# Peptides against a protein of PDB entry 6PSE, part 30

Target 1, 78 residues: chain A of PDB entry 6PSE
Amino acid sequence: PSEEEEYARLVMEAQPEWLRAEVKRLSHELAETTREKIQAAEYGLAVLEEKHQLKLQFEELEVDYEAIRSEMEQLKEA

## One batch from the design tools (peptide; made by RFdiffusion4, then SolubleMPNN)

Design b1_p12_6_s4 (from b1_p12_6, 6 letters changed)
Fold by OpenDDE base, seed 3:
Structure b1_p12_6_s4 (fold): chain B 78 residues (1-78), chain C 78 residues (1-78), chain A 12 residues (1-12)
Amino acid sequence: as target 1 above (78 residues)
Amino acid sequence: as target 1 above (78 residues)
Amino acid sequence: SAIEEFFKKLLE
């Protein structure tokens, strides 16, 4: 039997004391996992914002670069 | 009483049938939340990698820009 | 980075 099937059997045959302990354990793990998920989402948004700002800076530099490149090209062709 | 205290009381007074159902519910929610946490982490790492690549491209453009800017400055000062 | 290490830990 799979671990999942064995766990299911354990739950079915368990006494109330074990079941209450398992509810407590699962509640705790769920709370911790939820906190980690939320924190990961917040960090992800922060990184996205940083990437966005960097992209804007990059595009501004591209505009400035093309302006100078064009001016230089005109001078060399003269 | 807080919702947490009320829930704790419910668990203490619950029959085995309710407890087994609660274990099943919590197990399901934990599995879903765990998957979402993993997805958030994977996404975060992907965005970090994209930001890193963009930073490298930006730095390369800065080098090229400064080279042209310097050449242009020399021409104007002559 | 700290954020990168945090994400990696979540995948362990």
Scores: peptide ipSAE 0.648, ipTM 0.873, DockQ to the pose 0.981
Fold by OpenDDE base, seed 2:
Structure b1_p12_6_s4 (fold): chain B 78 residues (1-78), chain C 78 residues (1-78), chain A 12 residues (1-12)
Amino acid sequence: as target 1 above (78 residues)
Amino acid sequence: as target 1 above (78 residues)
Amino acid sequence: SAIEEFFKKLLE
């Protein structure tokens, strides 16, 4: 039998004391996993914002670069 | 009493049938939350890599820009 | 970075 099937059998045959302990364990793991998920989402948003700001700076520099490049090209052609 | 205290009392007074159902519910929620956490982490790593590549491109453009700026400044001073 | 290590730890 798979681990999942064995676990299902354990739950079906378990006494109330074991079941209460398992509810407590699962509740704790769910709370921890939920906190980690939320924190990951928050960090992800922060990185996205940083990338967005960097993209804007990059685009501004591209504009300035093209302006100087164009002026330099005109001077070389003259 | 808080919701947490009320829930704790419910678990202590619950029958085996309710406890088994609660174990099943919590197991399902834990599995879903775990998948969401993993997806958030994978997405976060992808955005970090994209930001890193953008940073490298930005630094390369800064070098090229300063080179042209310096050359242009020299021409204007001459 | 700390954020990168956090994400990696979540995938362990």
Scores: peptide ipSAE 0.648, ipTM 0.873, DockQ to the pose 0.983
Fold by OpenDDE base, seed 5:
Structure b1_p12_6_s4 (fold): chain B 78 residues (1-78), chain C 78 residues (1-78), chain A 12 residues (1-12)
Amino acid sequence: as target 1 above (78 residues)
Amino acid sequence: as target 1 above (78 residues)
Amino acid sequence: SAIEEFFKKLLE
Protein backbone atom coordinates (compact mmCIF):
# COMPACT_ATOMS: atom_id res chain seq x y z
CA PRO B 1 0.00 0.00 0.00
CA SER B 2 1.06 3.58 -0.70
CA GLU B 3 1.91 5.99 2.10
CA GLU B 4 -1.31 7.82 1.28
CA GLU B 5 -3.33 4.62 1.71
CA GLU B 6 -1.58 3.82 4.99
CA TYR B 7 -2.27 7.33 6.28
CA ALA B 8 -5.92 7.03 5.27
CA ARG B 9 -6.15 3.76 7.21
CA LEU B 10 -4.50 5.36 10.24
CA VAL B 11 -7.04 8.20 10.22
CA MET B 12 -9.92 5.75 9.84
CA GLU B 13 -8.83 3.63 12.81
CA ALA B 14 -7.61 6.48 15.03
CA GLN B 15 -9.02 7.35 18.45
CA PRO B 16 -10.50 10.81 19.10
CA GLU B 17 -7.42 11.93 21.05
CA TRP B 18 -5.12 11.20 18.11
CA LEU B 19 -7.55 12.85 15.67
CA ARG B 20 -7.68 16.04 17.76
CA ALA B 21 -3.89 16.14 17.87
CA GLU B 22 -3.75 15.64 14.09
CA VAL B 23 -6.22 18.50 13.51
CA LYS B 24 -3.99 20.72 15.65
CA ARG B 25 -0.85 19.67 13.76
CA LEU B 26 -2.41 20.20 10.33
CA SER B 27 -3.86 23.57 11.35
CA HIS B 28 -0.42 24.72 12.46
CA GLU B 29 1.29 23.57 9.26
CA LEU B 30 -1.44 25.14 7.13
CA ALA B 31 -1.03 28.48 8.90
CA GLU B 32 2.76 28.45 8.42
CA THR B 33 2.55 27.37 4.78
CA THR B 34 -0.07 30.04 4.06
CA ARG B 35 2.14 32.75 5.57
CA GLU B 36 5.10 31.58 3.47
CA LYS B 37 2.98 31.54 0.31
CA ILE B 38 1.78 35.09 0.90
CA GLN B 39 5.28 36.36 1.61
CA ALA B 40 6.60 34.67 -1.53
CA ALA B 41 3.90 36.39 -3.59
CA GLU B 42 4.77 39.77 -2.10
CA TYR B 43 8.48 39.32 -2.76
CA GLY B 44 7.73 38.17 -6.30
CA LEU B 45 5.75 41.33 -6.96
CA ALA B 46 8.59 43.49 -5.63
CA VAL B 47 11.14 41.79 -7.89
CA LEU B 48 8.81 42.19 -10.89
CA GLU B 49 8.59 45.91 -10.21
CA GLU B 50 12.38 46.19 -9.97
CA LYS B 51 12.76 44.33 -13.26
CA HIS B 52 10.18 46.61 -14.90
CA GLN B 53 12.02 49.76 -13.80
CA LEU B 54 15.31 48.33 -15.04
CA LYS B 55 13.69 47.50 -18.39
CA LEU B 56 12.52 51.09 -18.79
CA GLN B 57 16.02 52.38 -18.08
CA PHE B 58 17.50 49.90 -20.53
CA GLU B 59 15.13 50.91 -23.33
CA GLU B 60 15.85 54.59 -22.73
CA LEU B 61 19.59 53.99 -22.90
CA GLU B 62 19.13 51.92 -26.06
CA VAL B 63 17.43 54.87 -27.76
CA ASP B 64 20.19 57.26 -26.71
CA TYR B 65 22.87 54.80 -27.81
CA GLU B 66 21.37 54.35 -31.27
CA ALA B 67 21.17 58.11 -31.72
CA ILE B 68 24.86 58.61 -30.95
CA ARG B 69 25.88 55.50 -32.91
CA SER B 70 24.05 56.76 -35.99
CA GLU B 71 25.56 60.23 -35.70
CA MET B 72 29.04 58.75 -35.27
CA GLU B 73 28.57 56.49 -38.29
CA GLN B 74 27.52 59.44 -40.44
CA LEU B 75 30.57 61.45 -39.40
CA LYS B 76 32.95 58.57 -40.16
CA GLU B 77 31.45 57.83 -43.57
CA ALA B 78 31.23 61.47 -44.72
CA PRO C 1 -15.13 34.11 22.69
CA SER C 2 -12.87 34.47 19.66
CA GLU C 3 -13.37 32.38 16.54
CA GLU C 4 -10.19 30.53 17.47
CA GLU C 5 -11.58 29.68 20.91
CA GLU C 6 -14.87 28.55 19.40
CA TYR C 7 -13.04 26.35 16.90
CA ALA C 8 -10.92 24.86 19.68
CA ARG C 9 -14.09 24.03 21.61
CA LEU C 10 -15.65 22.47 18.52
CA VAL C 11 -12.61 20.23 18.03
CA MET C 12 -12.63 19.26 21.70
CA GLU C 13 -16.29 18.26 21.67
CA ALA C 14 -16.38 16.76 18.17
CA GLN C 15 -17.25 13.15 17.38
CA PRO C 16 -14.74 10.93 15.57
CA GLU C 17 -16.65 11.21 12.27
CA TRP C 18 -16.38 15.01 12.30
CA LEU C 19 -12.71 14.85 13.28
CA ARG C 20 -11.89 12.48 10.41
CA ALA C 21 -13.65 14.81 7.99
CA GLU C 22 -11.71 17.77 9.38
CA VAL C 23 -8.39 15.93 8.98
CA LYS C 24 -9.32 15.23 5.36
CA ARG C 25 -10.27 18.88 4.75
CA LEU C 26 -7.10 20.25 6.33
CA SER C 27 -4.91 17.75 4.48
CA HIS C 28 -6.44 18.84 1.18
CA GLU C 29 -5.97 22.55 1.92
CA LEU C 30 -2.40 21.97 3.07
CA ALA C 31 -1.57 20.10 -0.14
CA GLU C 32 -3.02 22.89 -2.30
CA THR C 33 -1.34 25.66 -0.31
CA THR C 34 1.99 23.83 -0.41
CA ARG C 35 1.76 23.53 -4.20
CA GLU C 36 0.96 27.24 -4.50
CA LYS C 37 3.89 28.12 -2.22
CA ILE C 38 6.28 26.07 -4.34
CA GLN C 39 4.98 27.64 -7.55
CA ALA C 40 5.39 31.12 -6.09
CA ALA C 41 8.97 30.37 -5.05
CA GLU C 42 9.88 28.90 -8.45
CA TYR C 43 8.35 31.88 -10.23
CA GLY C 44 10.19 34.28 -7.93
CA LEU C 45 13.53 32.64 -8.70
CA ALA C 46 12.81 32.80 -12.43
CA VAL C 47 12.06 36.54 -12.25
CA LEU C 48 15.23 37.12 -10.23
CA GLU C 49 17.25 35.37 -12.93
CA GLU C 50 15.58 37.46 -15.65
CA LYS C 51 16.36 40.64 -13.73
CA HIS C 52 19.97 39.54 -13.33
CA GLN C 53 20.36 38.90 -17.06
CA LEU C 54 18.78 42.26 -17.85
CA LYS C 55 21.16 43.97 -15.43
CA LEU C 56 24.15 42.42 -17.19
CA GLN C 57 22.86 43.61 -20.58
CA PHE C 58 22.26 47.08 -19.18
CA GLU C 59 25.77 47.34 -17.75
CA GLU C 60 27.28 46.17 -21.04
CA LEU C 61 25.30 48.77 -22.99
CA GLU C 62 26.32 51.43 -20.49
CA VAL C 63 29.99 50.69 -21.16
CA ASP C 64 29.48 50.83 -24.93
CA TYR C 65 27.48 54.05 -24.63
CA GLU C 66 30.15 55.79 -22.58
CA ALA C 67 32.81 54.78 -25.10
CA ILE C 68 30.91 56.29 -28.03
CA ARG C 69 29.85 59.34 -26.01
CA SER C 70 33.44 60.06 -25.07
CA GLU C 71 34.65 59.64 -28.65
CA MET C 72 31.89 61.91 -29.93
CA GLU C 73 32.70 64.55 -27.32
CA GLN C 74 36.36 64.54 -28.32
CA LEU C 75 35.50 64.98 -31.99
CA LYS C 76 33.15 67.89 -31.26
CA GLU C 77 35.61 69.70 -29.00
CA ALA C 78 38.66 69.25 -31.29
CA SER A 1 20.06 38.10 -1.88
CA ALA A 2 17.75 37.68 1.07
CA ILE A 3 14.77 37.21 -1.25
CA GLU A 4 16.60 34.59 -3.28
CA GLU A 5 17.52 32.67 -0.15
CA PHE A 6 13.94 32.90 1.04
CA PHE A 7 12.66 31.37 -2.21
CA LYS A 8 15.28 28.62 -2.03
CA LYS A 9 14.25 27.74 1.52
CA LEU A 10 10.63 27.40 0.43
CA LEU A 11 11.70 24.75 -2.06
CA GLU A 12 13.60 22.64 0.49
Scores: peptide ipSAE 0.648, ipTM 0.873, DockQ to the pose 0.974
Fold by OpenDDE base, seed 1:
Structure b1_p12_6_s4 (fold): chain B 78 residues (1-78), chain C 78 residues (1-78), chain A 12 residues (1-12)
Amino acid sequence: as target 1 above (78 residues)
Amino acid sequence: as target 1 above (78 residues)
Amino acid sequence: SAIEEFFKKLLE
């Protein structure tokens, strides 16, 4: 049997005291995992914002570069 | 009393059938939250990598820009 | 980075 099946059977045959303890354990793990998920989402958004700002700077530099490149090309062809 | 205190009392007074159902509910939520946490982490790492690649492109463009800028400045001063 | 290490830790 899979671990999942064994766990299911354990829950079915468990005494109230064990079940209460398991509820407490699961509640704790859920709270901790939820906190980690939220923090990951927050960090992800921060990185996205940093990437966006970098993209803007990159595009601005591209514009400046093309301007100089065009001017230089005109000088060479004259 | 806080919701937490009320919930704690509910768990203490609950019948085995309710407790088993609660274990099942919490297990499901934990599994789902864990999956979401993992997805958030994977996505975060992907964005970090994209940002890094963009940074490399930006730095390369900066080098090219400075080269042209320097050449242009020399032409103007000559 | 610290953020990168955090993400990696979540995947362990």
Scores: peptide ipSAE 0.648, ipTM 0.873, DockQ to the pose 0.973

Design b1_p12_7_s1 (from b1_p12_7, 5 letters changed)
Fold by OpenDDE base, seed 1:
Structure b1_p12_7_s1 (fold): chain B 78 residues (1-78), chain C 78 residues (1-78), chain A 12 residues (1-12)
Amino acid sequence: as target 1 above (78 residues)
Amino acid sequence: as target 1 above (78 residues)
Amino acid sequence: DERERFFRALLE
């Protein structure tokens, strides 16, 4: 039997006291996991914003670079 | 009474059939939340890597820009 | 990066 099947059997045969304890345990784990998920989402959004700002800076530098490059090219062709 | 206190009371007074159903419900939610947490972490790492690659490209462009700028400056001073 | 460490920890 799989661990899942064994666990299901345990739940079916368990006394009320064990079931209440298991509800409490699962509730605690769910709360912790939920907090971790939320924190991960927040960090992810922060990194996305940082990446976006970096992209803007990069695009600005590209514009400046192309301007100088073009000017230099024109000077060489004259 | 808070929702938490009311829920605690419900668990204390619940019949075994309800408790088993609650264990099943919580197990399902925990599994889903765990999957979402993992996905969020994987996504976060991916964005960090993208940001890193963008930073490298930006730094490379900065070097090229400074090279052209310096050359242009020298030509103007000659 | 603390975020990277956090993400990696979640995947362990």
Scores: peptide ipSAE 0.698, ipTM 0.878, DockQ to the pose 0.984
Fold by OpenDDE base, seed 3:
Structure b1_p12_7_s1 (fold): chain B 78 residues (1-78), chain C 78 residues (1-78), chain A 12 residues (1-12)
Amino acid sequence: as target 1 above (78 residues)
Amino acid sequence: as target 1 above (78 residues)
Amino acid sequence: DERERFFRALLE
């Protein structure tokens, strides 16, 4: 049998004391995993914002670059 | 009593059938939360990489911009 | 950075 099937059998045949301990264990793991998920989401949002700000700066620089490039081209052609 | 204390009492006084159902519920929630955590981490890494690539492009444009700016300044001063 | 390390740790 798979580990999943063995675990299912264990849960089915377990005494109440073991089941209570397992509920406690799972609750703890769920709480930890939830905190990690939330932290990951927060970090992800922060990086997205940083990327967005960088993109705005990049687009501004592109505009300035094209302006100077155009002026330079005009001077060279004259 | 807090919700946590009430839940603790429920677990302590629950019948085996309820405890088995609770183990199943918690296992399911843990699995879902784990998948969400993993997805959040994967997305975070992807955005970090995109930000890094954008930063490289920005730095290249800065170099090109300064080169043209310097050349333009020289032409204007001559 | 610390975020990258955190994300990678979550995937291990």
Scores: peptide ipSAE 0.697, ipTM 0.879, DockQ to the pose 0.986
Fold by OpenDDE base, seed 5:
Structure b1_p12_7_s1 (fold): chain B 78 residues (1-78), chain C 78 residues (1-78), chain A 12 residues (1-12)
Amino acid sequence: as target 1 above (78 residues)
Amino acid sequence: as target 1 above (78 residues)
Amino acid sequence: DERERFFRALLE
């Protein structure tokens, strides 16, 4: 039998005291996992914003670079 | 009484059938929240890598820009 | 990066 099937059987055959303890355990794990999920989402958004700002800076530098490159090319051709 | 206190009382006074159903509900929610947490973490790592690669490209362009700027400055001063 | 460490820890 799979672990999932064994767990299902355990729940089915368990006494009320074990079931109450399991509800408490699962509630605690759910709360912790939820906090971790939220924190991960917040970090992810922060990184996205940082990446976006970096992209803007990169594009500005590309414009400046092409301006100088073009000026240099004009001077060389003259 | 707080919702948490009311819930705790409900768990204490509940019949085994309700407790088994609650274990099932919490197990399901925990599994879903865990998957969402994992997805958020994987996404965050991907964005970090993209940001890192963009930073490398930006630094390469800065080097190229300074090279042309310096060459242009030398030509103007001569 | 603390964020990277956090993300990796969530995947362990």
Scores: peptide ipSAE 0.699, ipTM 0.878, DockQ to the pose 0.981
Fold by OpenDDE base, seed 2:
Structure b1_p12_7_s1 (fold): chain B 78 residues (1-78), chain C 78 residues (1-78), chain A 12 residues (1-12)
Amino acid sequence: as target 1 above (78 residues)
Amino acid sequence: as target 1 above (78 residues)
Amino acid sequence: DERERFFRALLE
């Protein structure tokens, strides 16, 4: 039997005291996992914003670079 | 009483059938939340890598830009 | 980066 099946059997045969303890355990783990998920999402959004700002800066620099490159080409060919 | 306290009371007074159902519910929610957490973390790492690569490209362009700027300055002053 | 460490920890 799979671990999942074994766990299911345990739950089916469990006494109320065990079940209450299990509810408590699962509730705690769910709360912690939820907090971690939320934090991960927040960090992810922050990184996305930083990346976006960097992208904008990069694009601005590309424009400036091409302008200078073009001007320099004209100067050298003159 | 807080919602948490009310829930705790419910668990304490619950019949085995309710407790088993609650274990099942919590287990399912935990599994889903865990998956979401993992996905968020994986996504975050991906964005971090993209940001890092962009940063490297930006720094390279800055070097090239300064080189051309300097050369152009020399040409104009000649 | 603390965020990277956090993300990696979540995947362990």
Scores: peptide ipSAE 0.699, ipTM 0.878, DockQ to the pose 0.979

Design b1_p12_7_s2 (from b1_p12_7, 6 letters changed)
Fold by OpenDDE base, seed 1:
Structure b1_p12_7_s2 (fold): chain B 78 residues (1-78), chain C 78 residues (1-78), chain A 12 residues (1-12)
Amino acid sequence: as target 1 above (78 residues)
Amino acid sequence: as target 1 above (78 residues)
Amino acid sequence: DEREAFFKALLA
């Protein structure tokens, strides 16, 4: 049997004292995992915003570069 | 009393059938929250890599831009 | 960006 099936059997055959301890354990792990999930989401949004600002700066520099490149090309052809 | 204190009392006074249902509920929520946390971490790493590649492209363009700007400045002063 | 939507959904 899988670990999941064995765990399910354990829960079904467990005494109330074990079940209360398991509820406490799972509640603690859920709280910690939830905090980690929130932190990961906040960090992800921050990096997305940084990437977006960098993209805007890059596109602005591309425009400036193309302007100078075009002017330089005209000077070389004259 | 706080919701946490009321929940703790509920767990202590609950029948085995309720406790088994609560273990099942918490296990399900923990599994879902864990998957979300992992997905958030994977997305976060992908965005970081995209930002890093964009930064490298930006720095390369800055070098090219400064080279043309300097050449153009020299032509104007001559 | 679908990732932005995902991150926002996790914080809702």
Scores: peptide ipSAE 0.700, ipTM 0.880, DockQ to the pose 0.986
Fold by OpenDDE base, seed 2:
Structure b1_p12_7_s2 (fold): chain B 78 residues (1-78), chain C 78 residues (1-78), chain A 12 residues (1-12)
Amino acid sequence: as target 1 above (78 residues)
Amino acid sequence: as target 1 above (78 residues)
Amino acid sequence: DEREAFFKALLA
């Protein structure tokens, strides 16, 4: 039998005291995992924003670079 | 009483059938939340990598830009 | 960005 099947059997045969303890355990793990999920999402959004700002800076520099490059090329051709 | 206190009381007074159902519910939610957390972490890493690559490109362009800017400035001063 | 939407959904 799989661990999942064995666990299901345990739950079905368990006494109320064990079941209450398991509810408490699962509730705690769920709360902890939920907090971790939220933190991961907040962090992800922050990195996306940083990437966006960096992209804007990059595009601005590209424009400035092409302007100088073009001017330099014209001077060299003259 | 807080919702947390009320829930705790429910668990303490609940019958085995309710407790088994609650274990099943919590197990399902924990599994789902865990999958979401993992997916968020994976996305976060991908965004970090993209940001890193963009930063490298930006730094390379800065070097090239300063080189041309400096050359242009020297030509204008001569 | 699908990732942004995903992150926001996790915070809802």
Scores: peptide ipSAE 0.700, ipTM 0.880, DockQ to the pose 0.982
Fold by OpenDDE base, seed 5:
Structure b1_p12_7_s2 (fold): chain B 78 residues (1-78), chain C 78 residues (1-78), chain A 12 residues (1-12)
Amino acid sequence: as target 1 above (78 residues)
Amino acid sequence: as target 1 above (78 residues)
Amino acid sequence: DEREAFFKALLA
């Protein structure tokens, strides 16, 4: 039997004291996992914003680069 | 009494059938929340990598830009 | 970005 099936059997045969303890355990894990999920989402959004700002800076530099390249080409042809 | 205290009282006074149902509910929520957390972490890492690659490209362009700028300055001074 | 939408959904 799978671990899941074994766990299910344990839950079905457990005494109330064990069940109450399991509720407490699961509640705790859920709370912690929820906090971690939220933190991960917040960090993800922050990195996306940083990437976006970097993209804008990169595009600005590309414009400046092409401007200088064009000017230099004109100087060489003159 | 707080909702937490009320919930705690409910758990302590609950019948085994309710407790088993609550274990199942919490297990389900934990599983889903865990999946979401993992997915968020994976997306976060992907964005970090994209940002890193963009940073490298930006730095490369800066080098090229400075090279052209320097060359142009030399041409103007000659 | 689908990732942005996902992150926002997690925070809702």
Scores: peptide ipSAE 0.700, ipTM 0.879, DockQ to the pose 0.982
Fold by OpenDDE base, seed 3:
Structure b1_p12_7_s2 (fold): chain B 78 residues (1-78), chain C 78 residues (1-78), chain A 12 residues (1-12)
Amino acid sequence: as target 1 above (78 residues)
Amino acid sequence: as target 1 above (78 residues)
Amino acid sequence: DEREAFFKALLA
């Protein structure tokens, strides 16, 4: 039997005291995991925003660069 | 009493059938939340890598831009 | 970005 099947059997055969302890354990782990999930999502959004701002700066620099490059090219061809 | 205190009381007074159902519910939610957390972490890492690559490209363009800007400045001052 | 949507959904 798989670990999942063994666990399911354990739950079915367990006494109330064990079941209450397991509910408490699972509730605690769920709370921790939920906090970690939220933190990961918040961090991800922050990085996306930073990337977006960097992209805008990059595109602005590209425009300025092309302007100067074009002017320089014209001067060298004259 | 807080909702947490009320829930704790419910767990203490519950019959085994309810407790087993609650273990199953919590296990399911924990599994889902864990998958979401992992996915969020993976996405976050990917965005960080993309941001890093963009930063490198930006810095390279800055170097090239400053070189052309300097050359243009010299020409205009002569 | 699907990632942005995913992150926002996790926070909803």
Scores: peptide ipSAE 0.699, ipTM 0.880, DockQ to the pose 0.982

Design b1_p12_7_s3 (from b1_p12_7, 5 letters changed)
Fold by OpenDDE base, seed 1:
Structure b1_p12_7_s3 (fold): chain B 78 residues (1-78), chain C 78 residues (1-78), chain A 12 residues (1-12)
Amino acid sequence: as target 1 above (78 residues)
Amino acid sequence: as target 1 above (78 residues)
Amino acid sequence: DPIEEFLRSLLS
């Protein structure tokens, strides 16, 4: 049987004291995992914002570069 | 009393059938939250990599821009 | 990068 099937059997045959302890364990792990999930989401959003600002700066530089490149090309052809 | 204190009392006074149902509920929520945490981490890392590649492209363009700017400045001063 | 380190730790 799989670990999942064995765990399911354990839960079905467990005494109330074990079940209460398992509820406590799972509640603790859920709280910690939830905090980590939220923190990961917050960091992801922060990085997205940084990337967005960088993209704007990049596009602005591209415009400036193309302007100078075009002017330089005109000077070379004259 | 707080919701946490009321929940703790509920767990202490609950019958085995309720406790088994609560273990099942918490296990399900933990599994889902864990998947969401992993997904958030993977997405965050992907965005970090995209930002890094964008930064490299930006720095390359800055070098090219400064080269043309310098050449243009020399032409204007001549 | 501390953010990268944290995110990688969540995948372990």
Scores: peptide ipSAE 0.631, ipTM 0.874, DockQ to the pose 0.978
Fold by OpenDDE base, seed 2:
Structure b1_p12_7_s3 (fold): chain B 78 residues (1-78), chain C 78 residues (1-78), chain A 12 residues (1-12)
Amino acid sequence: as target 1 above (78 residues)
Amino acid sequence: as target 1 above (78 residues)
Amino acid sequence: DPIEEFLRSLLS
């Protein structure tokens, strides 16, 4: 039998005291996992914002670079 | 009483059938939340990589820009 | 990177 099938059997045969302990355990793990999920999402959003700001800076520099490049090219062709 | 205190009381007074159902519910939510946490982490790592690549491109452009800027400045001063 | 380390720690 799979671990899942064995666990299901344990739950069906368990006494109330074990079941209450299991509810407490699962509730704790769920709360912890939820906090971790939220924190991961928050970090992801922060990094997205950083990337966005960096992209804006990059695009501004590209414009300035092309302006100087074009001017330099014209001077060399004259 | 807080929702947490009320829930704790419900668990303590619950019958085995309710407890088994609650274990099943919590197990399902934990599995789902765990998958979501992993997805959030994977997404965050992907964005970090994108930001890193963008930073490398930006730094390369800065070098090229400063080279042309410096050359142009020298020509204007001559 | 502390953020990267945290995110990696969440992966099973």
Scores: peptide ipSAE 0.633, ipTM 0.874, DockQ to the pose 0.903
Fold by OpenDDE base, seed 5:
Structure b1_p12_7_s3 (fold): chain B 78 residues (1-78), chain C 78 residues (1-78), chain A 12 residues (1-12)
Amino acid sequence: as target 1 above (78 residues)
Amino acid sequence: as target 1 above (78 residues)
Amino acid sequence: DPIEEFLRSLLS
């Protein structure tokens, strides 16, 4: 039998005291997992913002680079 | 009384059938929340990798830009 | 990177 089937059997045969304890355990784990999920999302957004700022800086540098490249090409052809 | 206190009272006074149903409910929510947490983490890591690649490209462009800038400065001074 | 380490810690 799978762990899931064994767990299901335990739940079905458990006394009320065990069931109450299990509700408490699961509630705790759910709360912690929820907090971790939210924090992961927040960190993801922070990294996205950092990437966005970096992208803007990169695009600015590309503009400057092409300007200099063009000027240099004109100087070489003259 | 807070919702938490009311819930605690419900758990303490509940029949085994209700408790088993609550264990099932919480188990389901925990499983879904865990999946969402993992997905959030994976997305965050993907964005981190994208930012890293962008940073490398930016640094490469900076090197190229400074090379051209330096060359142009030398031409102007000559 | 602390963010990366945290995110990795959340993976099973």
Scores: peptide ipSAE 0.633, ipTM 0.874, DockQ to the pose 0.939
Fold by OpenDDE base, seed 3:
Structure b1_p12_7_s3 (fold): chain B 78 residues (1-78), chain C 78 residues (1-78), chain A 12 residues (1-12)
Amino acid sequence: as target 1 above (78 residues)
Amino acid sequence: as target 1 above (78 residues)
Amino acid sequence: DPIEEFLRSLLS
C-alpha cells in the first residue's frame, strides 16, 4: 500500500487522543504554511513593482539614447 | 472566549467521527495551501530573474548612452 | 539576495 493508504488506515484505526493530537499538528502546519504563502506573495508583488519601475526607466533612457544617436548620425552624414 | 479557544474546546469534546473528518479537512487544506505556496515561490523567483536581466540591459544602455553623450558634448564645446 | 533565498527555501 502507498503511504497515503497507510496514513488513511492509521486515521481510521486511531484512538481519540491520537486524532486530537493530529488535528493540532495539522492546524499548526496549516497556519505556518499559510503565513509562508502570504509572505511569498507579498515578496512577488514587491519585485513586480520594482521590475515595473525599472522598465519605465529603461524605456525613458531608450528614448533619450535614440534622440542623441539620431543627432550624432546626422552630424556625421553632413 | 476567542474563536481559537472555542475551536480548541470543540476538538476536546468531539467524537472520533468528527475528529477523523477534521483530520481529512485539514489534510486537504494543507495540501492545497502547500501547492499555492510553491506556486507563489516559483512565480517570485521568475520575476526576480526577469528583473535581473532587465537590470543588466539597463546598465548596458547606460554605458552606451554616456559614451554618445560625452562625444556629443565634446563636439559642442569645440 | 535574501528574498531569493527565502523563496527557494519554500520549494524544498
Scores: peptide ipSAE 0.633, ipTM 0.874, DockQ to the pose 0.976

